# Peptides against a protein of PDB entry 4HTP, part 50

Target 1, 231 residues: chain A of PDB entry 4HTP
Amino acid sequence: SQTVASHVPFADLCSTLERIQKSKGRAEKIRHFREFLDSWRKFHDALHKNHKDVTDSFYPAMRLILPQLERERMAYGIKETMLAKLYIELLNLPRDGKDALKLLNYRTPTGTHGDAGDFAMIAYFVLKPRCLQKGSLTIQQVNDLLDSIASNNSAKRKDLIKKSLLQLITQSSALEQKWLIRMIIKDLKLGVSQQTIFSVFHNDAAELHNVTTDLEKVCRQLHDPSVGLSD

## One batch from the design tools (peptide; aimed at target 1 H7 A46 L47)

Design b2_p24_4_s4 (made by RFdiffusion4, then SolubleMPNN; from b2_p24_4, 9 letters changed)
Fold by OpenDDE base, seed 3:
Structure b2_p24_4_s4 (fold): chain B 231 residues (1-231), chain A 24 residues (1-24)
Amino acid sequence: as target 1 above (231 residues)
Amino acid sequence: SEEEELRKKWKEKIEEFEKKAEEE
C-alpha cells in the first residue's frame, strides 16, 4: 500500500532536523517542524483523497523524531563503539589514523568544535568528504531497514544486522547518517522537548500518549489537527 | 537551497496525485 513515508525522502526529514537543531529559539524550531508536518499532512490528503479509513499517518516520521518513544521496534543492539568499528572497516580507515581515532575516542575532546561526546557529529565530519552528496532512501525504507536491524538483533543474526547497516550507510549522505546515528542511539539533540513536538503535532497528543504509550495510535487518532479526542 | 529543492519535489508529487485523483 502507498504511504506518505514511501514518497518522502529521508534527506528531507534530516534537513528539517538539521534546521531545528541549528535554530536558536523555540519558535524557530517549532516553525521548521510545523512546516514539515504541514507538508506531510498535505501530501497525505492528496495521496489518499479518494480513500477513506486509511491507516497511514505521521507515525513513520514521528517514530524517527521521537525514537526514545519507540515501542513497536525492539532494541537495535547498536552502540557507538560498534558503529565506529563499522565505519573504520567500511571506509578503510587506518586504525592508527586520525579519523579512526576520532571515532573510537569520540568522548575525548580533540578539537575546537566542542563535539566531544557526540558520536554522530564526529562521524559526520569523518563522513562528509567520503560520502555521497545525496541519499536515496525514503522514510519508509529507513524504517524497514531499522525494523530489520531490530528483528535480526533479537534473532542474533549479526551478519544480517551488518547488511542492513551497510545499506543504510551506502545510500545516505553524511548528514543523513549523522541523524540516522542519533535515531539509533535515541538522542537527537534537537533542543526541543517531547512535549513541544507533541504540542505542535496536536493539542491532545501528549495526553493521549501519556495514557496509551502508543505513538502510532497518537499519530493515527490525532492525524487531523482540527479533530480532538472528544470530538 | 536543498530544502527548496526537496519542497519542490513534494509539490510536484502532490500535484501529480491531485491530477490523478481528478481523472479517476
Scores: peptide ipSAE 0.118, ipTM 0.746, DockQ to the pose 0.842
OpenDDE base, seeds 1, 2, 4, 5: peptide ipSAE 0.033, 0.100, 0.158, 0.089; ipTM 0.584, 0.674, 0.778, 0.705; seeds 2, 4 fail the geometry check

Design b2_p24_5 (made by RFdiffusion4)
Pose (drawn by RFdiffusion4):
Parts: sequence; C-alpha cells; structure tokens
Structure b2_p24_5 (pose): chain A 221 residues (1-106, 117-231), chain P 24 residues (1-24)
Amino acid sequence: SQTVASHVPFADLCSTLERIQKSKGRAEKIRHFREFLDSWRKFHDALHKNHKDVTDSFYPAMRLILPQLERERMAYGIKETMLAKLYIELLNLPRDGKDALKLLNYGDFAMIAYFVLKPRCLQKGSLTIQQVNDLLDSIASNNSAKRKDLIKKSLLQLITQSSALEQKWLIRMIIKDLKLGVSQQTIFSVFHNDAAELHNVTTDLEKVCRQLHDPSVGLSD
Amino acid sequence: EYEENKESLEEKLEEREKLLEEAE
C-alpha cells in the first residue's frame, strides 16, 4: 500500500531538475539525475524491506521527468494564456502593473511565472510527489468531465502550496516540455540499460519503471 | 491545508531517515 512518492518532497524533484537544466554538460546533467534515482532506489529497499508483491516503482517521478511520454493521464486542457489569468486573479495583480503585463504579453512561460512568484510569499513548498500526481490526476479527469471549475480548484491547490521553483517545474510538467538539455534516450539509458528498448515495444512508462526497477536484472531475466 | 501538508511531510521525512539508518 505504501509508496516512495508519498515520502519525497516535490521540491527535491524540482531542485534536481533545476540543477539538471542549469548544468552545461551532459555528464553533469546525468550526475544530478543519477543521484536522485539512486537515492530513490535505496529508499525503496528500506521502505519495502520485508514486503511481498511490491508494485511501487520510480514511475511517479519518471512520469514527471519524461512528461511527453505520459499516457495514463488524459490531456490537462491547460493553456499558458489561462495560467496567466489564474495568476493575475490569484496574486491580485493590477492589469496595468508590471508583473501582470509580463504574464499577459507572453525563456518560456514557466520562467516568466518563476520571476513573478520568486519575490512573493511562500518560499518553501509542502507537497510530496504523490500529492502532486494525485492533483494532476484530478485535473486530467476534470478536463475529460468538462469541469473547468474543478480544474481551477485543483490547480489552485497545486499552485498555492508550492514555492516559485516548484511552480516553474509544475508548469513545465503540464505543458510537457522540461527543456532539460538531456535526451529521453539518455534518461532511459541512465535508468536501465534495457529501458529504451522496453519502452519501444510497450509504450508504457509504468511497465518500464516497474519491470526494470532493478538495474542489475535485465529484460532477458 | 499547507500547514497540514507541511506537518505530514516532516513526519514522512523523519520516518525515511529512520528507515535508512536501520537499513545501514
């Protein structure tokens, strides 16, 4: 019943992605990712130490790191133009104000929102990776159910309980373009030698994470 | 909601540290 994702602050995933994006070289981008992945695996063993048929995996984090491969969640129905309106309303921004104009006259949208949010209020987030995933699930379901009001509410929960950095990265997860500077092939290859292959055949991110959870155990076994 | 989540996360971080120390 328990999950690694329920114990990991979304902030730690975001700080990892930030350092990855900020790194100039491939080797450094891989290092930052590998450290998070390796810690996730060590904690997985400690958490599920004496457990039986464990289905937990790196999937809750991997689906955020490779969001373009997201298949389980339907479309979010979220445009950058409406996030701008949501922030103007939420932050009580005067429309003649400098911050409101930056959002309206839209180095992607996530960065503009980052610069707007950085000097404001909350500096430390509270959500875990699991809670972020649960809320992204509600947003995708409510888009399918044509409930734009429940989408606004769920997105408000995500935004107001998160730091500027988490919000920058959450926006990018929703738009599905992280701009990390490291390819999907590279990310799969760091995770597992066989991961790129398994994803080609299955097009199934959760299956790849779960089946190839152990790096020393290959597809042949 | 934020304070509840914050307290819950702190408890989870302490639990994680404890489990990792026991695994070592």

Design b2_p24_5_s1 (made by RFdiffusion4, then SolubleMPNN; from b2_p24_5, 12 letters changed)
Fold by OpenDDE base, seed 2:
Structure b2_p24_5_s1 (fold): chain B 231 residues (1-231), chain A 24 residues (1-24)
Amino acid sequence: as target 1 above (231 residues)
Amino acid sequence: SRKKAEEELKKKLKEREELLKEAE
């Protein structure tokens, strides 16, 4: 089945998240999220113009924006130390070199950026001069790869986990990888609350989520901002 | 391959543009 997520570059989501993070005011953060959401809904209407009662929704994006509320996927089993070692190997970084040490000792301040404790930001600066300028993954493909990682973690298939991670890394820009890391670690650091995200999505979203704890149900039932929970 | 993935993404973006134009 055709989905909106299969036509939206992961780069578009990451660019939106980057804009939100860089925005200082709540209003500006909301504006960037709203623009992405409105664009998504507009394309949904175009894509499904001749199809009624589709199950497609904003869920593929929402679960990446609010990864801490993910309940469909099991745990990834991925920590910062694992990613650090993977990057050192993949990028062929000298183990005693500055960049390898930054990744391994990400909690210790080593630079002027003040990014201590934020592995994703440290990784970004290491990756920026070494990786693609533009990624090639859609939101759907990212979710498929993340599903694979979670499934293989549950099955204790470490080799297959590495395979999926390598695909994510090799097909992503430094900026996309920064956000991907934050999605995996489940901390986006957007500076906007969960409540705000829900309120922008739909007036009844927070209430429905509080009752169901099901992001997909929230996204499907409240897909139309003009149709309320009581309707 | 990376080239194949880039081509597939370009195809999807083109499809998106066409669908949006048809919906106008």
Scores: peptide ipSAE 0.391, ipTM 0.888, DockQ to the pose 0.908
OpenDDE base, seeds 1, 3, 4, 5: peptide ipSAE 0.364, 0.383, 0.374, 0.375; ipTM 0.879, 0.886, 0.882, 0.882

Design b2_p24_5_s2 (made by RFdiffusion4, then SolubleMPNN; from b2_p24_5, 10 letters changed)
Fold by OpenDDE base, seed 2:
Structure b2_p24_5_s2 (fold): chain B 231 residues (1-231), chain A 24 residues (1-24)
Amino acid sequence: as target 1 above (231 residues)
Amino acid sequence: SYLENQKKLEELQKLRKKLLEEAE
C-alpha cells in the first residue's frame, strides 16, 4: 500500500535534521521539526484522501529521528570501525593515506574541525568531495534497507549486510550518509530532548510512550494532534 | 481522482522543498 514514507525523499529528512542541529535555540529547533511534521501530516491527508482506516503514520520518520527508541528492528551489529573499513574499500582510499587514517582513528583529534569522536562528521568530510550531491532514496527505502541489515545481522549473513550497506551508501549524498550513520549508531546529536520531540508531535505522546514503549503505537494513535488519548 | 491526488502530492513536494529552503 501507498505510504507517505514512500514519497518523501530521505534527503528531506536529512536536511531537516541538519537545520535542527545547526540551530542554537530550542525554539528554532522546534520550528524546523514542526515544519517537517506538519508537512508530513498534510501529505498524509492528501495521499489518503479517498482511503479510510489506513495504518500509515509518522512512524517511518519518527523511528529514524528517535532511533534509540527502536524496538521493531533488532541490532544492526554495525560499529564505526566496520563502516571505516567499508568506506576505505568502497572509495579506494589509500590505507596509509590521510582520509583512511581519519576514518580509522576518528577518536583522535587530527583536524581543526573539532569533530574528534564524531565518526559521522569525519565521514562527512571524507565523503563530500567523493559522493553524489543528491541521493535517490525515500524514507521507506531507507527503512527497508535498515530492516534488511537488522534481519541479516540476526541471521549472521555478513555478505547481505554489506550488500544493503552498499545500496545505502551508493545512493546517498555525503550529508545523507552523515545522518544515516548517526541513525545506525543511534546518536543524532540534535541538541533537543526526546521529551521535546514528543511534545511537538502530540501533547499525549510522552505519556503514551512511557506506558507502551511502542513508538509505532504512539505515532498511529496520536496521528491527529487534535485527538487525545481520552477521546 | 487519481490525477487530482497526483497534482496535490506534487504541490506538497514542492511546498516541502520550499519550506525547507526557506528555513535554511
Scores: peptide ipSAE 0.086, ipTM 0.681, DockQ to the pose 0.067
OpenDDE base, seeds 1, 3, 4, 5: peptide ipSAE 0.060, 0.047, 0.049, 0.049; ipTM 0.671, 0.648, 0.647, 0.656

Design b2_p24_5_s3 (made by RFdiffusion4, then SolubleMPNN; from b2_p24_5, 10 letters changed)
Fold by OpenDDE base, seed 1:
Structure b2_p24_5_s3 (fold): chain B 231 residues (1-231), chain A 24 residues (1-24)
Amino acid sequence: as target 1 above (231 residues)
Amino acid sequence: MREKLEKELEEKLKEREELLKEAE
């Protein structure tokens, strides 16, 4: 069955996250998230207008926005050092070159941008002049590839993990890769708390998550902001 | 009914595309 996530480009989520990160005030950050959520709900209503009792929800997006709360996927087994080595290989960067050293030594302040310790930002600046292709992945496709990575990590299939990562990278813009890295590492640095995200999604979301620890259940049961837990 | 739904979906996709262009 068709889902909202199968129609929403991953680039749309990444642009929203970028706007949230660049916003200085809490109110402006909340506004950008609310706009994305409202657009999602509006699209859901249109997509499922003639279908009753659908299980589709905001879950595919929510699990990327709050990756630290992921409980369905097993661990990716991916760290910054692995990604650095992959990018050096993929981009054919000289091992002793400036860009390769920036990726490997991302924790050391070497630049004027103040991005020390943020691997995703370092990677973004390396990728930006080299990544010319527009991203083509949907949120559903990104989740499918991440599922593959987690499954192959559990099975110790390193070559298949690399294959899925290469598919993600080659079909993503530099900006999309910045956010994808942060999702994999589970640190988005949005400047807004988990509680704030839940409160904007639904008034009862934080409470239901505290009891169930099931993000999919939270998104499904509280899909309608006007229907509470007691209803 | 199907044509109306398809048109509504196309309009929403266009809206999302416009948002993407503003972010580039």
Scores: peptide ipSAE 0.243, ipTM 0.714, DockQ to the pose 0.059
OpenDDE base, seeds 2, 3, 4, 5: peptide ipSAE 0.024, 0.025, 0.057, 0.023; ipTM 0.572, 0.565, 0.672, 0.570; seed 3 fails the geometry check

Design b2_p24_5_s4 (made by RFdiffusion4, then SolubleMPNN; from b2_p24_5, 9 letters changed)
Fold by OpenDDE base, seed 4:
Structure b2_p24_5_s4 (fold): chain B 231 residues (1-231), chain A 24 residues (1-24)
Amino acid sequence: as target 1 above (231 residues)
Amino acid sequence: SREELAKELEEKQKEREKLLKEAE
């Protein structure tokens, strides 16, 4: 069946996350998330107008926004050093060049941007002049590729992991890759708490998650903000 | 910005093609 995630570009989520990150106050951060969520729900209603009993939910997006709560997908086995080496290879960066060194030594400030310790930001500036202007991946496609990575990591298929990573990278803009990296590393640096995300999603979300630890169940059962657990 | 994210991702893909033509 069709899903909302199959229609929503990954770039849309990334744009929202970027806005949240750049926002100073909690209220503004919440507003950006709420707008994305409301748009998602509205589109869900349209997409599934004639199909009331669907399993589709906000889960595909939520699991990317709260990647530390992932329980369905196993570990990726990917660290910053692996990504650095991959980018150096893929972009054919000189090993002793400035950009290669920035990626490898991301913890040490080597530039003027003050992004030391944030690999995703360092990668962004390296990628910006070298990558596609516009990505082509949907949220569903991103999740499918991430599922593949996790599955192949569990199976110790390093070659297939690399293949899926290359697909993600080659079909993503620099901004999308920035956020993708943060999703893989499981640190989005949004400046908003998990509790806040849940509270905006649904009043009962935090409670249900605390009991079930199942993010998909939370998203499905509490898809409608007006329908609570007791209803 | 890059064209303000391709004019806000083509105005959210024209509001998901006007919510799939007003959910016809």
Scores: peptide ipSAE 0.532, ipTM 0.925, DockQ to the pose 0.192
OpenDDE base, seeds 1, 2, 3, 5: peptide ipSAE 0.529, 0.525, 0.532, 0.526; ipTM 0.924, 0.925, 0.926, 0.925

Design b2_p24_6 (made by RFdiffusion4)
Pose (drawn by RFdiffusion4):
Structure b2_p24_6 (pose): chain A 221 residues (1-106, 117-231), chain P 24 residues (1-24)
Amino acid sequence: SQTVASHVPFADLCSTLERIQKSKGRAEKIRHFREFLDSWRKFHDALHKNHKDVTDSFYPAMRLILPQLERERMAYGIKETMLAKLYIELLNLPRDGKDALKLLNYGDFAMIAYFVLKPRCLQKGSLTIQQVNDLLDSIASNNSAKRKDLIKKSLLQLITQSSALEQKWLIRMIIKDLKLGVSQQTIFSVFHNDAAELHNVTTDLEKVCRQLHDPSVGLSD
Amino acid sequence: AEEEEEREWWEELIEETEEEEEEE
């Protein structure tokens, strides 16, 4: 019943992605990712130490790291133009004000929002990776259910409980373009030698994470 | 500094989980 994702702050995933994006070279981008992946695996063993048929995996984090491969969640129905309106309303931004104009006259949208949010209020987030995933699920379901009000509420929960950095990365997760500077092939190859192959056949991110959870155990086994 | 703090946090989280598992 328990999950690694319920114990990991979304902030730690975001700080990892930030360092990855900031790194100039491939080797450094891989290093930052590998450290988070390796810690996730060590904690997985400690958490599920004496457990039976464990289905937990790196999937809750991997689906955020490779969001373009997201298949389980339906479309979010979220445009950068409406996030601008949501922030202007939420932050009580005067429309003639400098910050409101930056959002309205839209180095992607996530960065503009980052610069707007950075000097403001909350500096430390509180959400875990699991809670972020649960809320993204509500947003995707409410888009399918044509409930734009419940989408606003769920997105408000995500935004108001998160730091500027988390919000920058959450926006990018919703738009599905992280701009990390490291390819999907590279990310799969760091995770597992066989991961790129398994994803080609299955087009199933959760299956790949679960089946190839152990790096020393290949597809042949 | 930030990476050191993350490593320490991971180590502490794993250690506390292992202690809880031994107590069980």

Design b2_p24_6_s1 (made by RFdiffusion4, then SolubleMPNN; from b2_p24_6, 12 letters changed)
Fold by OpenDDE base, seed 1:
Order: sequence, then C-alpha cells, then structure tokens
Structure b2_p24_6_s1 (fold): chain B 231 residues (1-231), chain A 24 residues (1-24)
Amino acid sequence: as target 1 above (231 residues)
Amino acid sequence: SEEEELRKRWEEKIKKIEEENALK
C-alpha cells in the first residue's frame, strides 16, 4: 500500500532539518518541526481516507530524525573515515589536495567555519560546488537504501554497501548529503533534545518509548495527537 | 522563500490527493 514517505522528497525533510538547526531559539526550532509533522499528518489523513487498518505512520521520518533510537535496522558499519575515502575516490580528489585533507582531517579543521569534528559540514562544503543541485529521492527510497546498507553490513558484503552508498550520493544534493551523513553517524546536531521531539510529537510519546523502546510503535499508536495512551 | 515553497509543495500534494479521492 502507499505510504506518506513514498510521496515526500528527502530534500523536504532536509530543508526542515536545516531550518531547525539554523534557528536560534527553542521555540523557532519547535515551530519548524511541528509544521512538518502537521503537514505529514494532514497528508496521511488524505492519502488513507476511507482505508481501514492503516499501519502507515510518521515512523519513516522519525527514525531519520532520531537515528540513535533505531532498533529495527542493524548497524551500518560506516564511519567518517570510510566516507572520506569514498568521497575522495568518487570526486577524484587529489590525495594530497586541500579538499581531500579536509575530509581526512575533519577533527582538526583549519578553516574559519568552526566546524571542528563535524564531518558532515566539512563534506557539505566540499560537495557543494561538485554535486547536483536537486536530489530525486523520497524518504521511503532513502530508508530502503539504508536498510540495504545495514543488511549488507551484517552479511559482510562490502561491495554492495558501496553500491547503495553511491546510489544515495549520486541522487542527493550537497545539503541532502550533509543530513544523510548525520543520519548515518547518528548525530543530527539539531539543538533540541529527544524529549523535546517526543513532546511535540505526542504528550505520551516519551512514556511509551521508555516502556517499549519501539519507535515504530510510538509513531503508530500515538499517530493522533488527540488520542492518549490511556484512551 | 524556501520555507514558503515547502509549504506550497505540501499544499499542492494534499490538494492532488483530495482531488483524486473526490473522483473515486
């Protein structure tokens, strides 16, 4: 059956995350998240109108926003060093060149941006003049590719991991890749806590997650903000 | 703005689905 995630461009999620990160105040950060969530719920209601037993939920987006809570997907086995080497190869960067060294030495950047230790930001600036301007992936497609990476990591299929990563990279803008990297590394740096994200999603979300540790169940059972856990 | 364009895309997406639902 159709899902909301199959209709939402990954670029739109990344744009929302970018606005959250750039917002200075907590209230502004919350507003951007709430607007995306409300739009998602409204589209969900329209998409699934007159359908019974719907299992679709905000889960496909939530698991990308809170990647540290992922329990369905196994470990990716991907670190910053692996991504650095992949980008150097893919972009044909000189190994002793400025950009290659920035990626490899991301923990000690000499630049003025103050992005020390943030590999995703370093990668963004390297990618910005070198990649496509607009991505083509939906949230569902991104999750499918991430599932493939995790599965192939478990199976020790390094070549297939690389294949899926290349599919993600070649179909994503620099901004989308920045956020994709942060999702894989499991550090979005949004400036809002997990508790805040849950509280905006549903009043009972934190409690249900503490009991079940199942992010999908949280998203599905508490899809309607007006229906409580005890109802 | 980028924010306005995002809102517009959501509205258009929802509108399209609503129109399709009305035809069923």
Scores: peptide ipSAE 0.542, ipTM 0.921, DockQ to the pose 0.851
OpenDDE base, seeds 2, 3, 4, 5: peptide ipSAE 0.532, 0.537, 0.537, 0.539; ipTM 0.918, 0.918, 0.919, 0.919

Design b2_p24_6_s2 (made by RFdiffusion4, then SolubleMPNN; from b2_p24_6, 13 letters changed)
Fold by OpenDDE base, seed 5:
Structure b2_p24_6_s2 (fold): chain B 231 residues (1-231), chain A 24 residues (1-24)
Amino acid sequence: as target 1 above (231 residues)
Amino acid sequence: SEMEQLRKQWEEKIKKIEEENEKK
């Protein structure tokens, strides 16, 4: 069956997240998230207009927006140091060069941008002049690749982990990779709380999540914002 | 189709956001 996630470019989510991050006020952050969610719901309704009992939901996007709540996917086994080494290799960066050193020593204040400790931002600036302008991955494809990474980490298949990471990197813009890194590290730095995200999604979402701890169940049961838990 | 029109509108909206982000 077709899913909304199979039609939504990962770039769309990343652009939305970037806009949320850049917004100063809570209200503006909420507005940007709501606009994305509304577009998703409208697309869902159109896609599934003639289909009954669909299991499709906002879950594919929600699990990327709230990666700390991921319970289905096992650990990636990926840290900043591993990503740094991978980027140095893939981009053929001189090991003693400024960009390689920035990636490896991301916690040490280097340069004028004040991005010390934020690996994703350091990576973004290194990637910006070297990556594609537009990515080609859908949200579903990103999740499939992340599932592959987690599964192969459990199986201790380092070669296949690298393969999936290469697919993510080579098909993503610098901006998309910035957000992908944050999703993997599980720190989006959006400046909006989990509670706020749930409240915008559905009035009962926080309560249902507190009881079930199942993000997919929350997204499926509360897909319609007008239908509550008691209905 | 209705779906295609909705997707087009969404893409146009995202494009505008990207353009605004590049100007800042």
Scores: peptide ipSAE 0.161, ipTM 0.806, DockQ to the pose 0.042
OpenDDE base, seeds 1, 2, 3, 4: peptide ipSAE 0.113, 0.063, 0.123, 0.051; ipTM 0.694, 0.661, 0.738, 0.648

Design b2_p24_6_s3 (made by RFdiffusion4, then SolubleMPNN; from b2_p24_6, 14 letters changed)
Fold by OpenDDE base, seed 5:
Structure b2_p24_6_s3 (fold): chain B 231 residues (1-231), chain A 24 residues (1-24)
Amino acid sequence: as target 1 above (231 residues)
Amino acid sequence: SELEALRKAWEEKIEAIEKENAAK
C-alpha cells in the first residue's frame, strides 16, 4: 500500500533535525518539528484523499526521531568502533592517517570543533568532502535497511549487516549519515525532550505511550490531532 | 497539485540546509 514514508526523502527529516539541533530556544525547536509534522499530515491527507481506512501513520518517522523508544526492532549490534572501522575501509583511509585516527579515537579531543565524544559529528567532517552532495533514500527505505540490520544481527549474519550498512552509506550525504549514526546509536542530541515531542504530536500521546509503550499504536490511534483518546 | 507543492517544499528545505552547511 501507498505510504507517506515512501515519498518523504530521508534528507528532509535530517534537515529538520539539523534545524532543531541548531535552534537555541525551545520554541524554535518546536516550530521546526511542527512544520515537519504538519507537512507530513498534509501529504497524508492528499495521498489518501479517497481512502478512509488506512494504517499509514507518522510511525516511520517517529521511530527515527525517538529511537530510544524503539521496541519493534531488535538490537543492531553496532557500536562506534564498528562504524569507524567500516568507514576506514570504505573510504580507503590510511590507518595511521589523521582521519582514521579521529574516527577510532573519537573520545579524545583531536580537532578544533570540540566534537570529542560525539562520533557522529566527527564522522560528518570526515565524510563531508568525500560523500554525495545529495542522498537518494526515502524514510521507508531507511527503515527497511535498519530492519534488515537488526534481523541479520539476530541471525548472526555479519556479512549481510555490512551489506545493508554499505547501502545506507553509499546512498546518503554526509549530513544524512551524521543523523543516521545518531539514530543507530540512539542519541540524537536534539535538546528537546521526549515529552515535548509527544505533546506537539498529540495532546494524549504521552499518556497513551506511558500505558502501551507502543509507538506505532500511539501514532496510528492519535493520527488526527483533533480526535482525542477518549473520543 | 498539493503533493507537488509539498515535494517542492521538501527540496527547498534540503537545499537550504546544504547551502548553510557548505558555508561553514
Scores: peptide ipSAE 0.442, ipTM 0.891, DockQ to the pose 0.039
OpenDDE base, seeds 1, 2, 3, 4: peptide ipSAE 0.354, 0.187, 0.143, 0.143; ipTM 0.860, 0.754, 0.735, 0.734

Design b2_p24_6_s4 (made by RFdiffusion4, then SolubleMPNN; from b2_p24_6, 12 letters changed)
Fold by OpenDDE base, seed 3:
Structure b2_p24_6_s4 (fold): chain B 231 residues (1-231), chain A 24 residues (1-24)
Amino acid sequence: as target 1 above (231 residues)
Amino acid sequence: SEMEELRERWKKKIEEIEEKNKKE
């Protein structure tokens, strides 16, 4: 079935997230999120114009924006150290080289950028000169790969986990990988609260989530911002 | 601007879907 997520490049979400992160004020952060959401809803309406009973919603994007609320997908079993080793291998970085050491010692400030402790930022700078400028993955494909990782982690299939990670990495820009890492680690550092994200999405979203703890249900039931829970 | 490009991509995608819907 055709979903909005199957048509939206992951790069577009990442660009939006990057803008949100770089914005200083809450209002500006909200504006960027709202613009993305409004575009999504408009596209949804066009895509599903002749189909009233669809299960498609903002959920594929929302679960990436609020990864700490993910309940459908099991644990990835991926930590920064694993990613560091993977990047060193994939990029054929000398183990005693500057970039390899930056990835392995990401918690130690080695430079003026103050990115100590943020593995995703460290990875970004290492990846930027080495990766494609534009990724090819859709939001749907990213979620499919993340589902695969979680499933294979549960099944203890390390080889398949690596395969899916390699697919994510090789088909993503440095910026997309930065955000992907943050999604996996479940810390986007957007500078906006979960409550703010919900409030922008729908006035009743926070309440419904508090009761159901089901992010997909929240996205489906409150897809239309003009239709409340009591309606 | 990057934002304008993003908006234009959305617009184009919507237009493409609308055109497909008209032909069906």
Scores: peptide ipSAE 0.408, ipTM 0.878, DockQ to the pose 0.875
OpenDDE base, seeds 1, 2, 4, 5: peptide ipSAE 0.264, 0.389, 0.399, 0.391; ipTM 0.705, 0.870, 0.876, 0.872

Design b2_p24_7 (made by RFdiffusion4)
Pose (drawn by RFdiffusion4):
Structure b2_p24_7 (pose): chain A 221 residues (1-106, 117-231), chain P 24 residues (1-24)
Amino acid sequence: SQTVASHVPFADLCSTLERIQKSKGRAEKIRHFREFLDSWRKFHDALHKNHKDVTDSFYPAMRLILPQLERERMAYGIKETMLAKLYIELLNLPRDGKDALKLLNYGDFAMIAYFVLKPRCLQKGSLTIQQVNDLLDSIASNNSAKRKDLIKKSLLQLITQSSALEQKWLIRMIIKDLKLGVSQQTIFSVFHNDAAELHNVTTDLEKVCRQLHDPSVGLSD
Amino acid sequence: SQNYYERWLKSWQENGATPPIVID
């Protein structure tokens, strides 16, 4: 019943992605990712130490790191133009004000929102990776259910409980373009030698994370 | 090093799992 994702601050995933994006070279981008992945695996073993048929995996984090491969969640129905309106309303931004104009007259949208949010209020987030995933699930379901009001509420929960950095990365997760500077092939290859292959056949990100959870145990076994 | 494992493990041993979020 327990998950690694319930114990990991979304902020740690975000700080990892930030350092990845900021790194100039491939080797350094891989290093930052590998550290997070390796810690996730060590904590998985400690958490599920004496457990039986464990289905927990790196999937809750991997689906955010490779969001373009997201298949389980339906479309979010979220445009950058409506996030701008949501922030103007939420932050009580005067429309003639400098910050409101930056959002309205839209180095992607996530960065603009980052610069707007950075000097403001909350500096430390509170959400775990699991809670972020649960809320993204509600947003995707409410888009399918044509409930734009419930989408606004769920997105307001995500935004108001998160730091500027988390929000920058959450925006990117929703738009499905992280701009990390490291390919999907590279990310799969760091995770597991066979991961790129398994994903080609299955097109199933959770299956790949679960089946190839152990890096020393290959597809042949 | 970011010492993820040590921090996560300590936090989990002291506080247990984080409760589910209530969605409005």

Design b2_p24_7_s1 (made by RFdiffusion4, then SolubleMPNN; from b2_p24_7, 10 letters changed)
Fold by OpenDDE base, seed 2:
Structure b2_p24_7_s1 (fold): chain B 231 residues (1-231), chain A 24 residues (1-24)
Amino acid sequence: as target 1 above (231 residues)
Amino acid sequence: SSQLYERLLADYQENGPAPPIVIP
């Protein structure tokens, strides 16, 4: 079945997240999220105009925005050290070189950017001169690859994990990879609370999530912002 | 908000459904 996520570029989500992160005020952060969400809902209505009973929802995006609430896929088994080693290999970085050392020693302040401890930011600067300017993945494709990683981690198939990671990396810009890393590590550092995200999504979203702990159910049942839980 | 929606709609009308990704 057709999904909104199969049409939305991952780059657009990442650009939205980047705008949210860079915004100083809560109101501005909310505005950027709302704009993305509204576009998603409008496109959903257009895509499913003739189909009333669809299970499609904002869930594919929401689970990437709130990765700490992920319950459908299991753990990735991916840490910063693994990613560092993968990038060193993939980019053929000299192991004793500055960039390799930055990735491996991401907790130590070695750079001028003050990004110590933020692996995703360190990776971004290493990747920026070396990666695609624009990625080609949709949100659906990203989720499919992440599902593959989680499944293969559970099955202890390290080789297949690497293949899926390589596919993500090679088809993503440096900016997209920055956010992908944060999604995998489950820390987006957006500067907005989970409650704020839910409140913007739907007035009843926080309550429904507190009861069900099911992010997909929240997104599906509260797809229409005008229809409440009691309706 | 309108810009993303308009672009998505245009892309959908032009290209139709996106092909599925091959998972290795």
Scores: peptide ipSAE 0.434, ipTM 0.843, DockQ to the pose 0.782
OpenDDE base, seeds 1, 3, 4, 5: peptide ipSAE 0.024, 0.414, 0.008, 0.024; ipTM 0.531, 0.833, 0.382, 0.470

